# Designs tried in a protein design run: peptides against a protein of PDB entry 5NXQ. Part 103

Target 1, 114 residues: chain A of PDB entry 5NXQ
Amino acid sequence: EIQIPVSMAAEEEYLRSKVLSELLTDTLENDGEMYGNENEVLAALNGAYDKALLRLFASACSDQNVEKALSLAHELKQDRALTAAVKISERAELPSLVKKINNIREARYEQQLK

## One batch from the design tools (peptide; made by RFdiffusion4, then SolubleMPNN)

Design b2_p24_6_s2 (from b2_p24_6, 13 letters changed)
Fold by OpenDDE base, seed 5:
Structure b2_p24_6_s2 (fold): chain B 114 residues (1-114), chain A 24 residues (1-24)
Amino acid sequence: as target 1 above (114 residues)
Amino acid sequence: SSSEKRKEEIDKKIEEELEELEAE
């Protein structure tokens, strides 16, 4: 049996999780209710989304593709995921990427203060 | 090669971070 490459599997999961997160978000915005657990479901989906994205991010770091890694980091939703991306970047010995991701985090913090 | 070995070491470290994240 033909095995799916890890990177492709990660991308597939990312896309699936992305679609589900978007659909859920749209549903919440349009319908306003999902049996009282919509926030938990959304958080779970976002977690899965970020997890899948982080695998892609890790792959980009492995390839020393800082630009791609940074682009992926911008797509991360949760702060904890950005923190993970920083840690991965550190392990990948990409200090420039670390700085750029921290800038993303800082920017989001500032937005939350508004 | 030396470069390949270095890459493997980095990849291992990256994987360890991913595993730690998944364990949280």
Scores: peptide ipSAE 0.349, ipTM 0.846, DockQ to the pose 0.603
Fold by OpenDDE base, seed 1:
Parts: sequence; C-alpha cells; structure tokens
Structure b2_p24_6_s2 (fold): chain B 114 residues (1-114), chain A 24 residues (1-24)
Amino acid sequence: as target 1 above (114 residues)
Amino acid sequence: SSSEKRKEEIDKKIEEELEELEAE
C-alpha cells in the first residue's frame, strides 16, 4: 500500500496543529469565553503541534542541518518539548545545538520571571 | 559504508528518543 512519506506527514500535521492552536488562542484572548475544557483542548493542540515539530526537528538533526534544527527549536512552545529537543540533539551528537537549545530554555525562564 | 552505518545508528537513537517522548 502506498503511504505518505513520514516527513511529509509530519509537515502536514505541524501546519494543521499550528493553525488550530493559534485560532483557539486568539479566540480565548479576543472573546474571553470559557465553557469548560478549552484550556485542556489548547494544551492538547499545543502538544500535537510540538510533537509534529519535534519530528521535523529530528529530521533536520538526521540531515546534520544544525541551522534548520535550531530554527525549528525556536518554534517549540512547551518547555517539555525543548527538553525533548535537547535529548534528540544529544543522540544526534550535536553538542553545539544542545548548548544553543539550553540557551533558549534559559531565556524563556528569565522571561517568565519578569 | 562506515559513515552510512554510523548514520543509521544515530538515526536509530533519535527514533528511540521520539518513542520515549510519545510514551509520556
């Protein structure tokens, strides 16, 4: 059976999850309507978004495309996803990328404290 | 072929890390 290439599937899911996450976020910010599980839905969408993005990140690491990998890491939303990106970078034997992603995490920590 | 084998090993480790993430 003919299947969609894994990389293409990941890109499609990333784009879909990105759009849906942004739309829900905008709705909550602009309308302020809460009817139960909106926060849970948003978390699930963000999770799906980061998961898809991490697949792309892993592909970039496999290609030894450090600049692309770093660019993708900046697009990750959740701290747990950045942690996963660090682990992937370690497995890919890219220590410079590990350091740069940890810098992203530290920068976000500082921003949250302000 | 040595470089190809090394790449395959790294790719396998990357996939294992992705699977661990999915299990959380």
Scores: peptide ipSAE 0.353, ipTM 0.848, DockQ to the pose 0.628
Fold by OpenDDE base, seed 4:
Structure b2_p24_6_s2 (fold): chain B 114 residues (1-114), chain A 24 residues (1-24)
Amino acid sequence: as target 1 above (114 residues)
Amino acid sequence: SSSEKRKEEIDKKIEEELEELEAE
């Protein structure tokens, strides 16, 4: 077995999860059925997607690449994932990034209320 | 170097946070 760098593995999983999530979304939008458990499948896929993305996010934080990290944070789907990103940013000692991600969360909260 | 050790420490903390998330 070939040893794959952690960052590359994360990218692969991210892309895979993203594609699957998009496929499921497209199916549902076209009145497709998936064994009556579409919501559960979607949740699982979104979870995997965010998990993979958070690995990339963590790598960006490790590199202290705030702009890249912020860009990745915008791609996160679930609020719990944004919360995790905040915690990672704190651990990375990047307070500016913490503030920026919290702004993303606040913006999404406002959108949900409307 | 000191800076390298500091980075490793931060990386460890980041990984710990990821593990906590996965445990939920």
Scores: peptide ipSAE 0.354, ipTM 0.848, DockQ to the pose 0.590
Fold by OpenDDE base, seed 3:
Structure b2_p24_6_s2 (fold): chain B 114 residues (1-114), chain A 24 residues (1-24)
Amino acid sequence: as target 1 above (114 residues)
Amino acid sequence: SSSEKRKEEIDKKIEEELEELEAE
């Protein structure tokens, strides 16, 4: 069996989860057929997507690449994932990144109020 | 080196956060 580097494995999982999440979302928006489990499947895919993305985020933090980390944080879908990103940023001792991610969370809260 | 050891410590803390997230 071919050995895949951990970083490449994380990227592969991210891309796979991203594609599947987008395909499912598009299907729900355009087809309109409900089978009773689409939302559950979407939630599971979003969870996997965010998990994979957080590993990439953690790698960026390890590299002290704040701009890359911030860009990745913007792609996170769930608030729970943003919270995790904040915790990772704190452990990485990147206070500027912590502030910027909290701003993302606040912005999303504002949008939810509309 | 000292800087390498410091990076390893931070990386370990980051990994611990990821593991905690996966356990939830």
Scores: peptide ipSAE 0.349, ipTM 0.846, DockQ to the pose 0.644

Design b2_p24_6_s3 (from b2_p24_6, 12 letters changed)
Fold by OpenDDE base, seed 4:
Structure b2_p24_6_s3 (fold): chain B 114 residues (1-114), chain A 24 residues (1-24)
Amino acid sequence: as target 1 above (114 residues)
Amino acid sequence: SSSEERKKLIDERIEEEIKEIEAE
C-alpha cells in the first residue's frame, strides 16, 4: 500500500468534501425540499470537510503561517470546528491567531442573531 | 528534543479536537 503524506491526504479530503458539500447544498437549494437523510448526509460531509481543514490548519500553525491559518479558519463551517481551531492555536502558542479566530466566531454569532 | 516534544503535544491536541468533533 502506498502511503500518502498527511498534508496531501488532508488536501485531497478537503477538496473532495468541499465539492460534495457544495453539490449537495446546491441540490437542496434548487429542489427546495428535503428527502430521506439529506440533512444527515450534509452534516457528515461538513464534518469531514472541517476535519480535513483542521489538519491543514494545524499544518499552517506548525509553520507559524498565521495568515494561511486564518484563511483556512474562515473556510470552516461549524462553530465546533472554530473552537477546535482555537484550541489548536493555543497549543501552537499563537495568541494573535486565537484572537482572530474568536473574532470570526463572534461575527458568525452576530449574523445568527440578525 | 524539546521541539519534537512540542510538536507531539500539538499533534495530540489536534487529534483530540478532531475526535471531539467526530463524536458529536
Scores: peptide ipSAE 0.139, ipTM 0.734, DockQ to the pose 0.320
Fold by OpenDDE base, seed 3:
Structure b2_p24_6_s3 (fold): chain B 114 residues (1-114), chain A 24 residues (1-24)
Amino acid sequence: as target 1 above (114 residues)
Amino acid sequence: SSSEERKKLIDERIEEEIKEIEAE
């Protein structure tokens, strides 16, 4: 079996999870409930998606690429994933990024309030 | 170098954080 570099593996998992999540989301929006477990499947896919994305995020932080890290953070779907991104940013000693990610969280909280 | 060592330490801490996330 061919071994794939860690960075490439993370990208592959991210892309795979992204495509599947988008397909399922589109199906739910256009076709509605089909099997009765679509929401659970979507949640699982979103988890995998965010996990893969966080690995890419961590890589960007390691590279001290704040702009790339921030762009990736905007793609995170779950609040717990944003929290994880904050923790990663703190460990990477990137306070500016911490602030910006917290702004994303606050903005989403405000949207949920509406 | 000192810079390389610092980066290594940061990378290790980040990896530990990722592992904690995976364990949740």
Scores: peptide ipSAE 0.139, ipTM 0.722, DockQ to the pose 0.722; fails the geometry check
Fold by OpenDDE base, seed 5:
Structure b2_p24_6_s3 (fold): chain B 114 residues (1-114), chain A 24 residues (1-24)
Amino acid sequence: as target 1 above (114 residues)
Amino acid sequence: SSSEERKKLIDERIEEEIKEIEAE
């Protein structure tokens, strides 16, 4: 029986999670509180989103496609996900990518201080 | 804290998936 490739499954989950995350974000921005647990739901969705992205990221690293990997890293929402991306990059022996992702992290830290 | 523990579990899951992908 034919199975769906892991990369395709990850992409589907990424897209689904992305849409849901965006919809929830928009709802919070426009309509405010819904059920009182919106932040928790958003966090969960973001987690799933980042997880899916990390799979794609790992795939890109496996392909030695640094530019694609970097682009995907920019789409990650959580700092812990960026940390995971760094770990993946290290394991993939892509030091240039490690540096670039760390730059992303540092930039976000600076933005949070504002 | 509970939040920290939850994050840790998620991180562990990510690591597991990373290993699976790399082993593939």
Scores: peptide ipSAE 0.076, ipTM 0.657, DockQ to the pose 0.040
Fold by OpenDDE base, seed 1:
Structure b2_p24_6_s3 (fold): chain B 114 residues (1-114), chain A 24 residues (1-24)
Amino acid sequence: as target 1 above (114 residues)
Amino acid sequence: SSSEERKKLIDERIEEEIKEIEAE
C-alpha cells in the first residue's frame, strides 16, 4: 500500500470538507428549505473542516511559516478552533502569531455584539 | 535531540486540541 504524505492527506480532507460545507450553506441560503437535519449536518461539517484546517495550520507552524499560518487561521470558522490555533502557536513558540490570532478572535466577538 | 523533543511536544498539543474539537 502506498502511503500518502500527511500534508497531502490534510489538504485533501480540507478541500473536501470545505466544498461540502459551502454546498450545504448555499443550499440553505438559496433554497430556504429545511428538513430538520441541515443544521446538525452543517455543524458536523464545520467541525471536520476546522479539524483539517488545524492540521494544515500546524504544518505551517512547524515550517515557521507565520504568514501562511495566519492566512489559514482566518479561514477557521469556530471560536474553539481559533483557541486551538492559539495553543498550537504557543507551543510552537510563535508569540507574534498568537497575538494576531487573538486579534481575530476579538474582532469576531465584536461583530457578534452588533 | 532537543529539536525532536520540541516537535514531539507540539505534535502532542495538536492531537489534544483536535480531540477536544471532535468531542464537542
Scores: peptide ipSAE 0.140, ipTM 0.735, DockQ to the pose 0.360; fails the geometry check

Design b2_p24_6_s4 (from b2_p24_6, 11 letters changed)
Fold by OpenDDE base, seed 4:
Structure b2_p24_6_s4 (fold): chain B 114 residues (1-114), chain A 24 residues (1-24)
Amino acid sequence: as target 1 above (114 residues)
Amino acid sequence: DEEEKRKEEIKKKIEEELEKIEAE
């Protein structure tokens, strides 16, 4: 598989992420038009959406822009994506960001338990 | 310089991590 450089990928993935976010919203709002495959489509879109965001997240980490990276992490939907963001942050040598993302994960766990 | 070299190495490590994530 050909890997796209993080900086280049971030430029393309911003637009893709925006489109996917809109598609997710439309899918949820127009559930009755999905002919019974709504959950499958939603799962696929969520995966693609988070993947796109992680590219942007990686770019922010490369720029050492912790606040931008954190903002992007809040937009991630799946816990597995947050885990991926932690791994990226570790590789980026940004321990403060690691702590902040773990706090996001903990907060979501608490919300699910309530 | 050494700082830019280090930044490039970090970028490479991040890209390697992205590759692992995309392979899942």
Scores: peptide ipSAE 0.425, ipTM 0.881, DockQ to the pose 0.638
Fold by OpenDDE base, seed 1:
Structure b2_p24_6_s4 (fold): chain B 114 residues (1-114), chain A 24 residues (1-24)
Amino acid sequence: as target 1 above (114 residues)
Amino acid sequence: DEEEKRKEEIKKKIEEELEKIEAE
């Protein structure tokens, strides 16, 4: 029986989802609207991407590697994923990481207001 | 070892949060 370690599985899915998300983004930027459901497809891909990334994030938190966790958090695309990262950080008893992720969230909110 | 036990408990709590997130 071939068992894939959790960390390897997470990395594989992350890379796969990253490639797909980048491809779709580039396509939309170059070709414009496709069939009217582009945003839904993108959201689905981004969701998978963020979920995979959150697994890696959780692993970093388990290792108490705050710097690695923070780097991963910066790669999260959706606000809901940042919220999830905060929850994980709280459970990991990493208050410094909680503050840093909240700063990322606030910075993105501020950017949206401009 | 008490420290190892604590680490395992934290790991479990993190996994529980992941399960909640994946269920959404």
Scores: peptide ipSAE 0.429, ipTM 0.882, DockQ to the pose 0.798
Fold by OpenDDE base, seed 3:
Structure b2_p24_6_s4 (fold): chain B 114 residues (1-114), chain A 24 residues (1-24)
Amino acid sequence: as target 1 above (114 residues)
Amino acid sequence: DEEEKRKEEIKKKIEEELEKIEAE
């Protein structure tokens, strides 16, 4: 069986998950209808989206492309995904990236306090 | 060489971390 490179597979899954997440979000915001499972579906889609992004993030870290990695980290939606990105950055031995991602987390925390 | 070996070790560590995250 033909094996697709990990980076290409990650990009495909990222785009798919992003589109689905955005469509669901837009539906909820515009229609305001709740059928009982939308929040669960949204959480699952966001999870898949972040997982796909983390694979891309890991690839950028492997390439020691800090700027690309940071750009990808900004696109992460969930705090737990940012935590995962920190762990990956630590394994990649990129302390500057660790600090920058922690700054993103702190900024989001401050926004929640307002 | 030692540099390539080091890069491969880092890549392996990153992959191991991804596996842990995906298993959660």
Scores: peptide ipSAE 0.429, ipTM 0.881, DockQ to the pose 0.794
Fold by OpenDDE base, seed 5:
Structure b2_p24_6_s4 (fold): chain B 114 residues (1-114), chain A 24 residues (1-24)
Amino acid sequence: as target 1 above (114 residues)
Amino acid sequence: DEEEKRKEEIKKKIEEELEKIEAE
Protein backbone atom coordinates (compact mmCIF):
# COMPACT_ATOMS: atom_id res chain seq x y z
CA GLU B 1 0.00 0.00 0.00
CA ILE B 2 1.11 3.54 -0.73
CA GLN B 3 2.31 5.40 2.35
CA ILE B 4 0.66 8.80 2.47
CA PRO B 5 2.42 11.59 4.38
CA VAL B 6 0.56 12.83 7.44
CA SER B 7 -0.30 16.18 5.90
CA MET B 8 -1.66 14.68 2.71
CA ALA B 9 -3.49 11.95 4.56
CA ALA B 10 -5.17 14.53 6.78
CA GLU B 11 -6.57 16.41 3.82
CA GLU B 12 -7.77 13.23 2.17
CA GLU B 13 -9.31 11.83 5.33
CA TYR B 14 -11.09 15.06 6.22
CA LEU B 15 -13.73 14.49 3.58
CA ARG B 16 -13.95 10.82 4.44
CA SER B 17 -14.43 11.71 8.08
CA LYS B 18 -17.38 13.92 7.20
CA VAL B 19 -18.97 11.15 5.18
CA LEU B 20 -18.46 8.66 7.97
CA SER B 21 -19.94 11.05 10.50
CA GLU B 22 -23.03 11.34 8.37
CA LEU B 23 -23.23 7.59 7.98
CA LEU B 24 -22.93 7.11 11.73
CA THR B 25 -25.66 9.64 12.33
CA ASP B 26 -27.94 7.99 9.79
CA THR B 27 -27.27 4.60 11.32
CA LEU B 28 -28.16 5.82 14.79
CA GLU B 29 -31.27 7.58 13.56
CA ASN B 30 -32.45 4.40 11.88
CA ASP B 31 -31.90 2.18 14.89
CA GLY B 32 -33.48 -1.23 14.46
CA GLU B 33 -33.66 -1.00 10.69
CA MET B 34 -30.33 -2.62 9.80
CA TYR B 35 -31.32 -6.29 9.59
CA GLY B 36 -29.68 -7.28 12.86
CA ASN B 37 -26.14 -6.15 12.04
CA GLU B 38 -26.41 -2.60 13.33
CA ASN B 39 -23.84 -3.04 16.07
CA GLU B 40 -21.30 -4.51 13.68
CA VAL B 41 -21.82 -1.70 11.21
CA LEU B 42 -21.49 0.90 13.94
CA ALA B 43 -18.29 -0.68 15.20
CA ALA B 44 -16.79 -0.67 11.73
CA LEU B 45 -17.83 2.91 11.07
CA ASN B 46 -16.54 4.06 14.44
CA GLY B 47 -13.21 2.46 13.71
CA ALA B 48 -12.89 4.09 10.32
CA TYR B 49 -14.11 7.41 11.69
CA ASP B 50 -11.54 7.46 14.47
CA LYS B 51 -8.82 6.39 12.08
CA ALA B 52 -9.60 9.35 9.85
CA LEU B 53 -9.63 11.71 12.81
CA LEU B 54 -6.30 10.40 14.02
CA ARG B 55 -4.73 11.34 10.71
CA LEU B 56 -6.07 14.87 11.11
CA PHE B 57 -4.89 14.83 14.68
CA ALA B 58 -1.40 13.80 13.62
CA SER B 59 -1.30 16.64 11.11
CA ALA B 60 -2.31 19.13 13.79
CA CYS B 61 0.41 17.76 16.06
CA SER B 62 2.96 18.09 13.27
CA ASP B 63 1.95 21.73 12.96
CA GLN B 64 2.24 22.08 16.73
CA ASN B 65 -1.36 23.26 16.71
CA VAL B 66 -2.27 22.00 20.15
CA GLU B 67 -5.71 23.59 20.26
CA LYS B 68 -6.73 22.06 16.96
CA ALA B 69 -5.34 18.71 18.02
CA LEU B 70 -7.28 18.86 21.27
CA SER B 71 -10.47 19.76 19.47
CA LEU B 72 -10.04 16.76 17.21
CA ALA B 73 -9.33 14.51 20.18
CA HIS B 74 -12.68 15.45 21.68
CA GLU B 75 -14.33 14.12 18.53
CA LEU B 76 -12.77 10.68 18.94
CA LYS B 77 -15.33 8.07 19.93
CA GLN B 78 -13.36 5.07 21.14
CA ASP B 79 -11.03 4.92 24.12
CA ARG B 80 -8.45 3.08 22.07
CA ALA B 81 -8.41 6.03 19.69
CA LEU B 82 -7.71 8.40 22.57
CA THR B 83 -4.87 6.13 23.59
CA ALA B 84 -3.53 6.35 20.08
CA ALA B 85 -3.81 10.13 20.23
CA VAL B 86 -1.75 10.11 23.42
CA LYS B 87 0.94 8.07 21.71
CA ILE B 88 1.00 10.46 18.77
CA SER B 89 1.21 13.41 21.16
CA GLU B 90 4.13 11.81 22.93
CA ARG B 91 5.93 11.33 19.64
CA ALA B 92 5.15 14.93 18.80
CA GLU B 93 6.76 15.97 22.10
CA LEU B 94 3.63 17.78 23.24
CA PRO B 95 3.33 16.91 26.94
CA SER B 96 0.61 19.48 27.60
CA LEU B 97 -1.53 17.82 24.96
CA VAL B 98 -0.83 14.42 26.49
CA LYS B 99 -2.16 15.65 29.81
CA LYS B 100 -5.26 17.15 28.28
CA ILE B 101 -6.11 14.01 26.34
CA ASN B 102 -5.62 11.90 29.44
CA ASN B 103 -8.07 14.21 31.16
CA ILE B 104 -10.59 13.45 28.42
CA ARG B 105 -10.06 9.74 29.00
CA GLU B 106 -10.47 10.09 32.74
CA ALA B 107 -13.65 12.10 32.31
CA ARG B 108 -15.11 9.36 30.13
CA TYR B 109 -14.16 6.73 32.70
CA GLU B 110 -15.95 8.70 35.39
CA GLN B 111 -19.04 8.94 33.22
CA GLN B 112 -19.03 5.18 32.80
CA LEU B 113 -18.89 4.69 36.55
CA LYS B 114 -22.06 6.72 37.04
CA ASP A 1 18.46 24.70 9.80
CA GLU A 2 18.61 22.63 12.97
CA GLU A 3 15.09 23.55 14.02
CA GLU A 4 13.63 22.47 10.71
CA LYS A 5 15.59 19.25 10.88
CA ARG A 6 14.19 18.55 14.33
CA LYS A 7 10.67 19.23 13.14
CA GLU A 8 11.14 16.83 10.27
CA GLU A 9 12.37 14.16 12.64
CA ILE A 10 9.30 14.61 14.81
CA LYS A 11 7.08 14.42 11.75
CA LYS A 12 8.73 11.16 10.81
CA LYS A 13 8.13 9.76 14.28
CA ILE A 14 4.48 10.74 14.10
CA GLU A 15 4.14 9.01 10.75
CA GLU A 16 5.75 5.90 12.18
CA GLU A 17 3.23 5.91 15.01
CA LEU A 18 0.38 6.27 12.52
CA GLU A 19 1.73 3.29 10.64
CA LYS A 20 1.58 1.25 13.83
CA ILE A 21 -1.99 2.34 14.43
CA GLU A 22 -2.91 1.41 10.86
CA ALA A 23 -1.48 -2.04 11.42
CA GLU A 24 -3.69 -2.73 14.45
Scores: peptide ipSAE 0.424, ipTM 0.881, DockQ to the pose 0.641

Design b2_p24_7_s1 (from b2_p24_7, 13 letters changed)
Fold by OpenDDE base, seed 5:
Structure b2_p24_7_s1 (fold): chain B 114 residues (1-114), chain A 24 residues (1-24)
Amino acid sequence: as target 1 above (114 residues)
Amino acid sequence: MEAKREELRREVEAAAEAERAAAA
């Protein structure tokens, strides 16, 4: 079994997430349902993307790197993922981060109302 | 070092649990 250094694994995960984010963006820009499965594909990709980000988010919380954690939270796509990030932040005993993530959620709600 | 590794493991586990709970 090939063991990859933790630092390299983290970088790889970040890059993978970034690529997936770009793919998601492209998918979102394609409003056409020519094949009828675009929404299903998008949902699956969003789930995988947010799941990966939440792992990175947890790592940042473990490092007590609130700035990095917050930056990752901004990249989360689904509201349920933000909720998960709040739960992780609470577990990590980072109340300031909890508040900041809730601010992100509120801001997104306001944008949806516009 | 070991303590930090355990902390990371716990947070990753919490992330996975939270994500699953959020998806339900």
Scores: peptide ipSAE 0.089, ipTM 0.671, DockQ to the pose 0.148
Fold by OpenDDE base, seed 2:
Structure b2_p24_7_s1 (fold): chain B 114 residues (1-114), chain A 24 residues (1-24)
Amino acid sequence: as target 1 above (114 residues)
Amino acid sequence: MEAKREELRREVEAAAEAERAAAA
């Protein structure tokens, strides 16, 4: 069994998540009419993606890496995932991160209104 | 540090459970 250094494994997971995020975003923005189970499939993919991303987010918070945590929060798709990120940040006693995540949420609401 | 890590893990698990409940 090949042992992968922890730092390299974490970086691989981040890069994989970022690629998936870009693909999902492009699909949502550029795909035409969705038929059948496509909406359900995309919802399931987004849920799984956010769940995986929140694990990375929690790890960054535990390491007190606010910059990394914030970068990951920007990649979250669903509002409920941002809410979860706020709760995690509160538990991590990172009030500055809480404020910044709430700003992300507000910015998304404003974009939806335009 | 360890207690804090455990609390963060619990929050992630709670978030995952909430997502599953919302999808059901």
Scores: peptide ipSAE 0.091, ipTM 0.674, DockQ to the pose 0.140
Fold by OpenDDE base, seed 1:
Structure b2_p24_7_s1 (fold): chain B 114 residues (1-114), chain A 24 residues (1-24)
Amino acid sequence: as target 1 above (114 residues)
Amino acid sequence: MEAKREELRREVEAAAEAERAAAA
């Protein structure tokens, strides 16, 4: 049995969750709610998506690749995931990345107030 | 190589803990 590296497994889950999330979003935009639980399903998919991204994010932090980590952080959907990314960045001793992620959070908060 | 692998494992574990903490 070929042991897939953790980073590759995370990337696979990310891509899978991304595709499913996009398909569901397109369905909701075009056909609306059919069963009444699509928002819950979408939230669950977003959770899995962000979890997979956070694993990739942690890998980038371990490599001290701030640019890659920041790129991944922009792809995170949920605020709780951004909070998790901040905690990971703090543990990785990357204060510049912490600041940049907090800027992303603030920007999203401002957009929601609009 | 081993040190980098251990660091990666620690960061992945930290990510999992952070995600759980965010969900709580």
Scores: peptide ipSAE 0.097, ipTM 0.669, DockQ to the pose 0.154
Fold by OpenDDE base, seed 3:
Structure b2_p24_7_s1 (fold): chain B 114 residues (1-114), chain A 24 residues (1-24)
Amino acid sequence: as target 1 above (114 residues)
Amino acid sequence: MEAKREELRREVEAAAEAERAAAA
């Protein structure tokens, strides 16, 4: 069996989960819940999405590409994923990126309070 | 090249571990 490189597999999973998440979101916005499990499916897709995105994020950190890493962090959906991104950034010894990701987290908290 | 490859592998593994810890 031909094994796809991990980086390529992560990118493929990211794109797939992103498309499916967007399609499901659009369906919910336009048609509402039809089967009662759409929110659970969306949550599962978001988990897979963030997981794949974090792998890409780690790759960007390894390349010392802070701008790309930050761009990817903005695409993360769940707060727990942002926390993971902070841990990755700390391990990569990128303190400026840590600060910027924490700013993203704080901004999202402020939005939730509105 | 090999050192950079190993670094990437370690960061990917760290990402997976961090995500699992966040999901627990």
Scores: peptide ipSAE 0.093, ipTM 0.666, DockQ to the pose 0.161

Design b2_p24_7_s2 (from b2_p24_7, 12 letters changed)
Fold by OpenDDE base, seed 2:
Structure b2_p24_7_s2 (fold): chain B 114 residues (1-114), chain A 24 residues (1-24)
Amino acid sequence: as target 1 above (114 residues)
Amino acid sequence: SAAKRQKLKEEVEKKAEEEREKAE
């Protein structure tokens, strides 16, 4: 098994997540062609994207980098991913971050109700 | 990179299709 250096692995994951974000944006903006699988593709992309972000988020929490962690949390798409981020923050004993992420969730709830 | 995005899109589409087939 090839062991990849932690720094290199993190960079790879970051680049992957960035590509996914751009791809999601492009896909959402493309209303021109419907093949019947767009929803499935989007769901898969969102899942993969959030999964990648959560890995970076966990790394930021382990480094006690609250600012970076919060920035990453804002990029999460699914509510379940935010919930996971809260749990990670709790385990990292970062109560301030927990509060801030919950504020993000509340803001999104308000937007959905509007 | 457009090439990287296209490659990733294809991979995700493949995975999505596999998941659909598994669910059927």
Scores: peptide ipSAE 0.021, ipTM 0.476, DockQ to the pose 0.029
Fold by OpenDDE base, seed 4:
Structure b2_p24_7_s2 (fold): chain B 114 residues (1-114), chain A 24 residues (1-24)
Amino acid sequence: as target 1 above (114 residues)
Amino acid sequence: SAAKRQKLKEEVEKKAEEEREKAE
């Protein structure tokens, strides 16, 4: 298996993530048009989006760039993705980042109670 | 670009349909 340089891979994932984010936004705005499989498509897009972000997140952690990693974590949509980000942060030995991501999760839980 | 978004949308929809068919 050919290994792509980390910097090149990260850039590709960033561009892909950006495109997916725009697609998700457009899909939500056009939700008034029921195609019957919109929820399934949205779920797939959300999964792909978070997956791309997590790759960038892992790269940021490897660079010990906590601020960038945290910014990326805020963009994650699914709780399971935040959980994955915590695990990545733990492996990278970034306890401050772990705490901050957990704060994001807690904040989202509180919002759901409203 | 709009073209890239449309292509990606089509690919995702195709993949979603394939996964659904596999799960059935």
Scores: peptide ipSAE 0.021, ipTM 0.467, DockQ to the pose 0.029
Fold by OpenDDE base, seed 3:
Structure b2_p24_7_s2 (fold): chain B 114 residues (1-114), chain A 24 residues (1-24)
Amino acid sequence: as target 1 above (114 residues)
Amino acid sequence: SAAKRQKLKEEVEKKAEEEREKAE
């Protein structure tokens, strides 16, 4: 079996998460056409997805990779996940990242008011 | 959309190639 460098594997995981996020978003945008238990399935998937992203987010913070951390935060679906990301950023002593994540949260609130 | 998925696929492929070149 071919050994894949750790850095390459990490990048692949990140990119896969982005693709998944877009697919989930598209599905949620069309949820009005869904029937049965699809909404419950999507909610469960979103929860698992955010949990996985938060692990990657924590890793990015530990690496002091603010740009990657911010990109991952944008991919989070649930508000509670953004709150968790803020807490992780605070523990990592990254105030600039905290501010940017709070901006994301505020922007989403404004969108809900429309 | 299909176009968006295709764009993402291309991005993944591009990034994978860049990482392979960087690893060499």
Scores: peptide ipSAE 0.022, ipTM 0.424, DockQ to the pose 0.028
Fold by OpenDDE base, seed 5:
Order: structure tokens, then C-alpha cells, then sequence
Structure b2_p24_7_s2 (fold): chain B 114 residues (1-114), chain A 24 residues (1-24)
């Protein structure tokens, strides 16, 4: 399960997130070499990726940088990560951000219904 | 730096493996 990150090392987490994104891409491109477990690997990578992003997200919230936080939220892959982002936003007392993230979630729900 | 990115890449790969094991 995704934990609420406590680390505020934004720079390191940014680089880590970027690297994870690249790894995800590489995993997808080379899925034929994954011997049929590409989905499992991808899911794991997505989890790690979201966790890293959430650390940055928490930092942005701490800085009261709603725009940055929202941008980061858009990059989150899993719904559970968005849920975590909402919780972080609530704790940071950023109701506008909460609403915006919920809008993202709702939009994704609608896409899943198609 | 390139070295820092490479180190982070390796760390991320390690963590990804750990997450995979956790997901199993």
C-alpha cells in the first residue's frame, strides 16, 4: 500500500521519479523479454513511481504550491495514489487542491466506464 | 550530474525489484 511520504527531498525525488518513468517506458518497450510477467513488473514500478511522486507532492503542498502539486497529481498512475494525494492535501488544509484532485479521479473513472 | 542520475537509476531499479517482491 502507498504510504504518505515524510521525506521532503524534492530534488532527489524528482530525479528518482524521472528515472522511474523511463524505467516504466523501457519495461513496456521490452515486455517481450519479461517472460510473461511484464504486467506484474509494471505494476510494481508504477507503485514505486507513484510513491516517489507523492513525496514531491507532499513537498509542494508544504510549500503551498497548489499548481505544482496539481501537476504532480496528474502524473500519478494509480487511483490509490490519487487517494493518498487527497489525504495529503486534506492534511495540508488545501481544500481547493482536494477538489481538483478529486476531479482528476472522477475523470479517470469516467474513462474506465467507456 | 550524470553520476548522480546513474546512481539513482540503480537505486530505483533496486526498489522496483523490492516492490515486485512485495506485490507477489
Amino acid sequence: as target 1 above (114 residues)
Amino acid sequence: SAAKRQKLKEEVEKKAEEEREKAE
Scores: peptide ipSAE 0.022, ipTM 0.441, DockQ to the pose 0.037

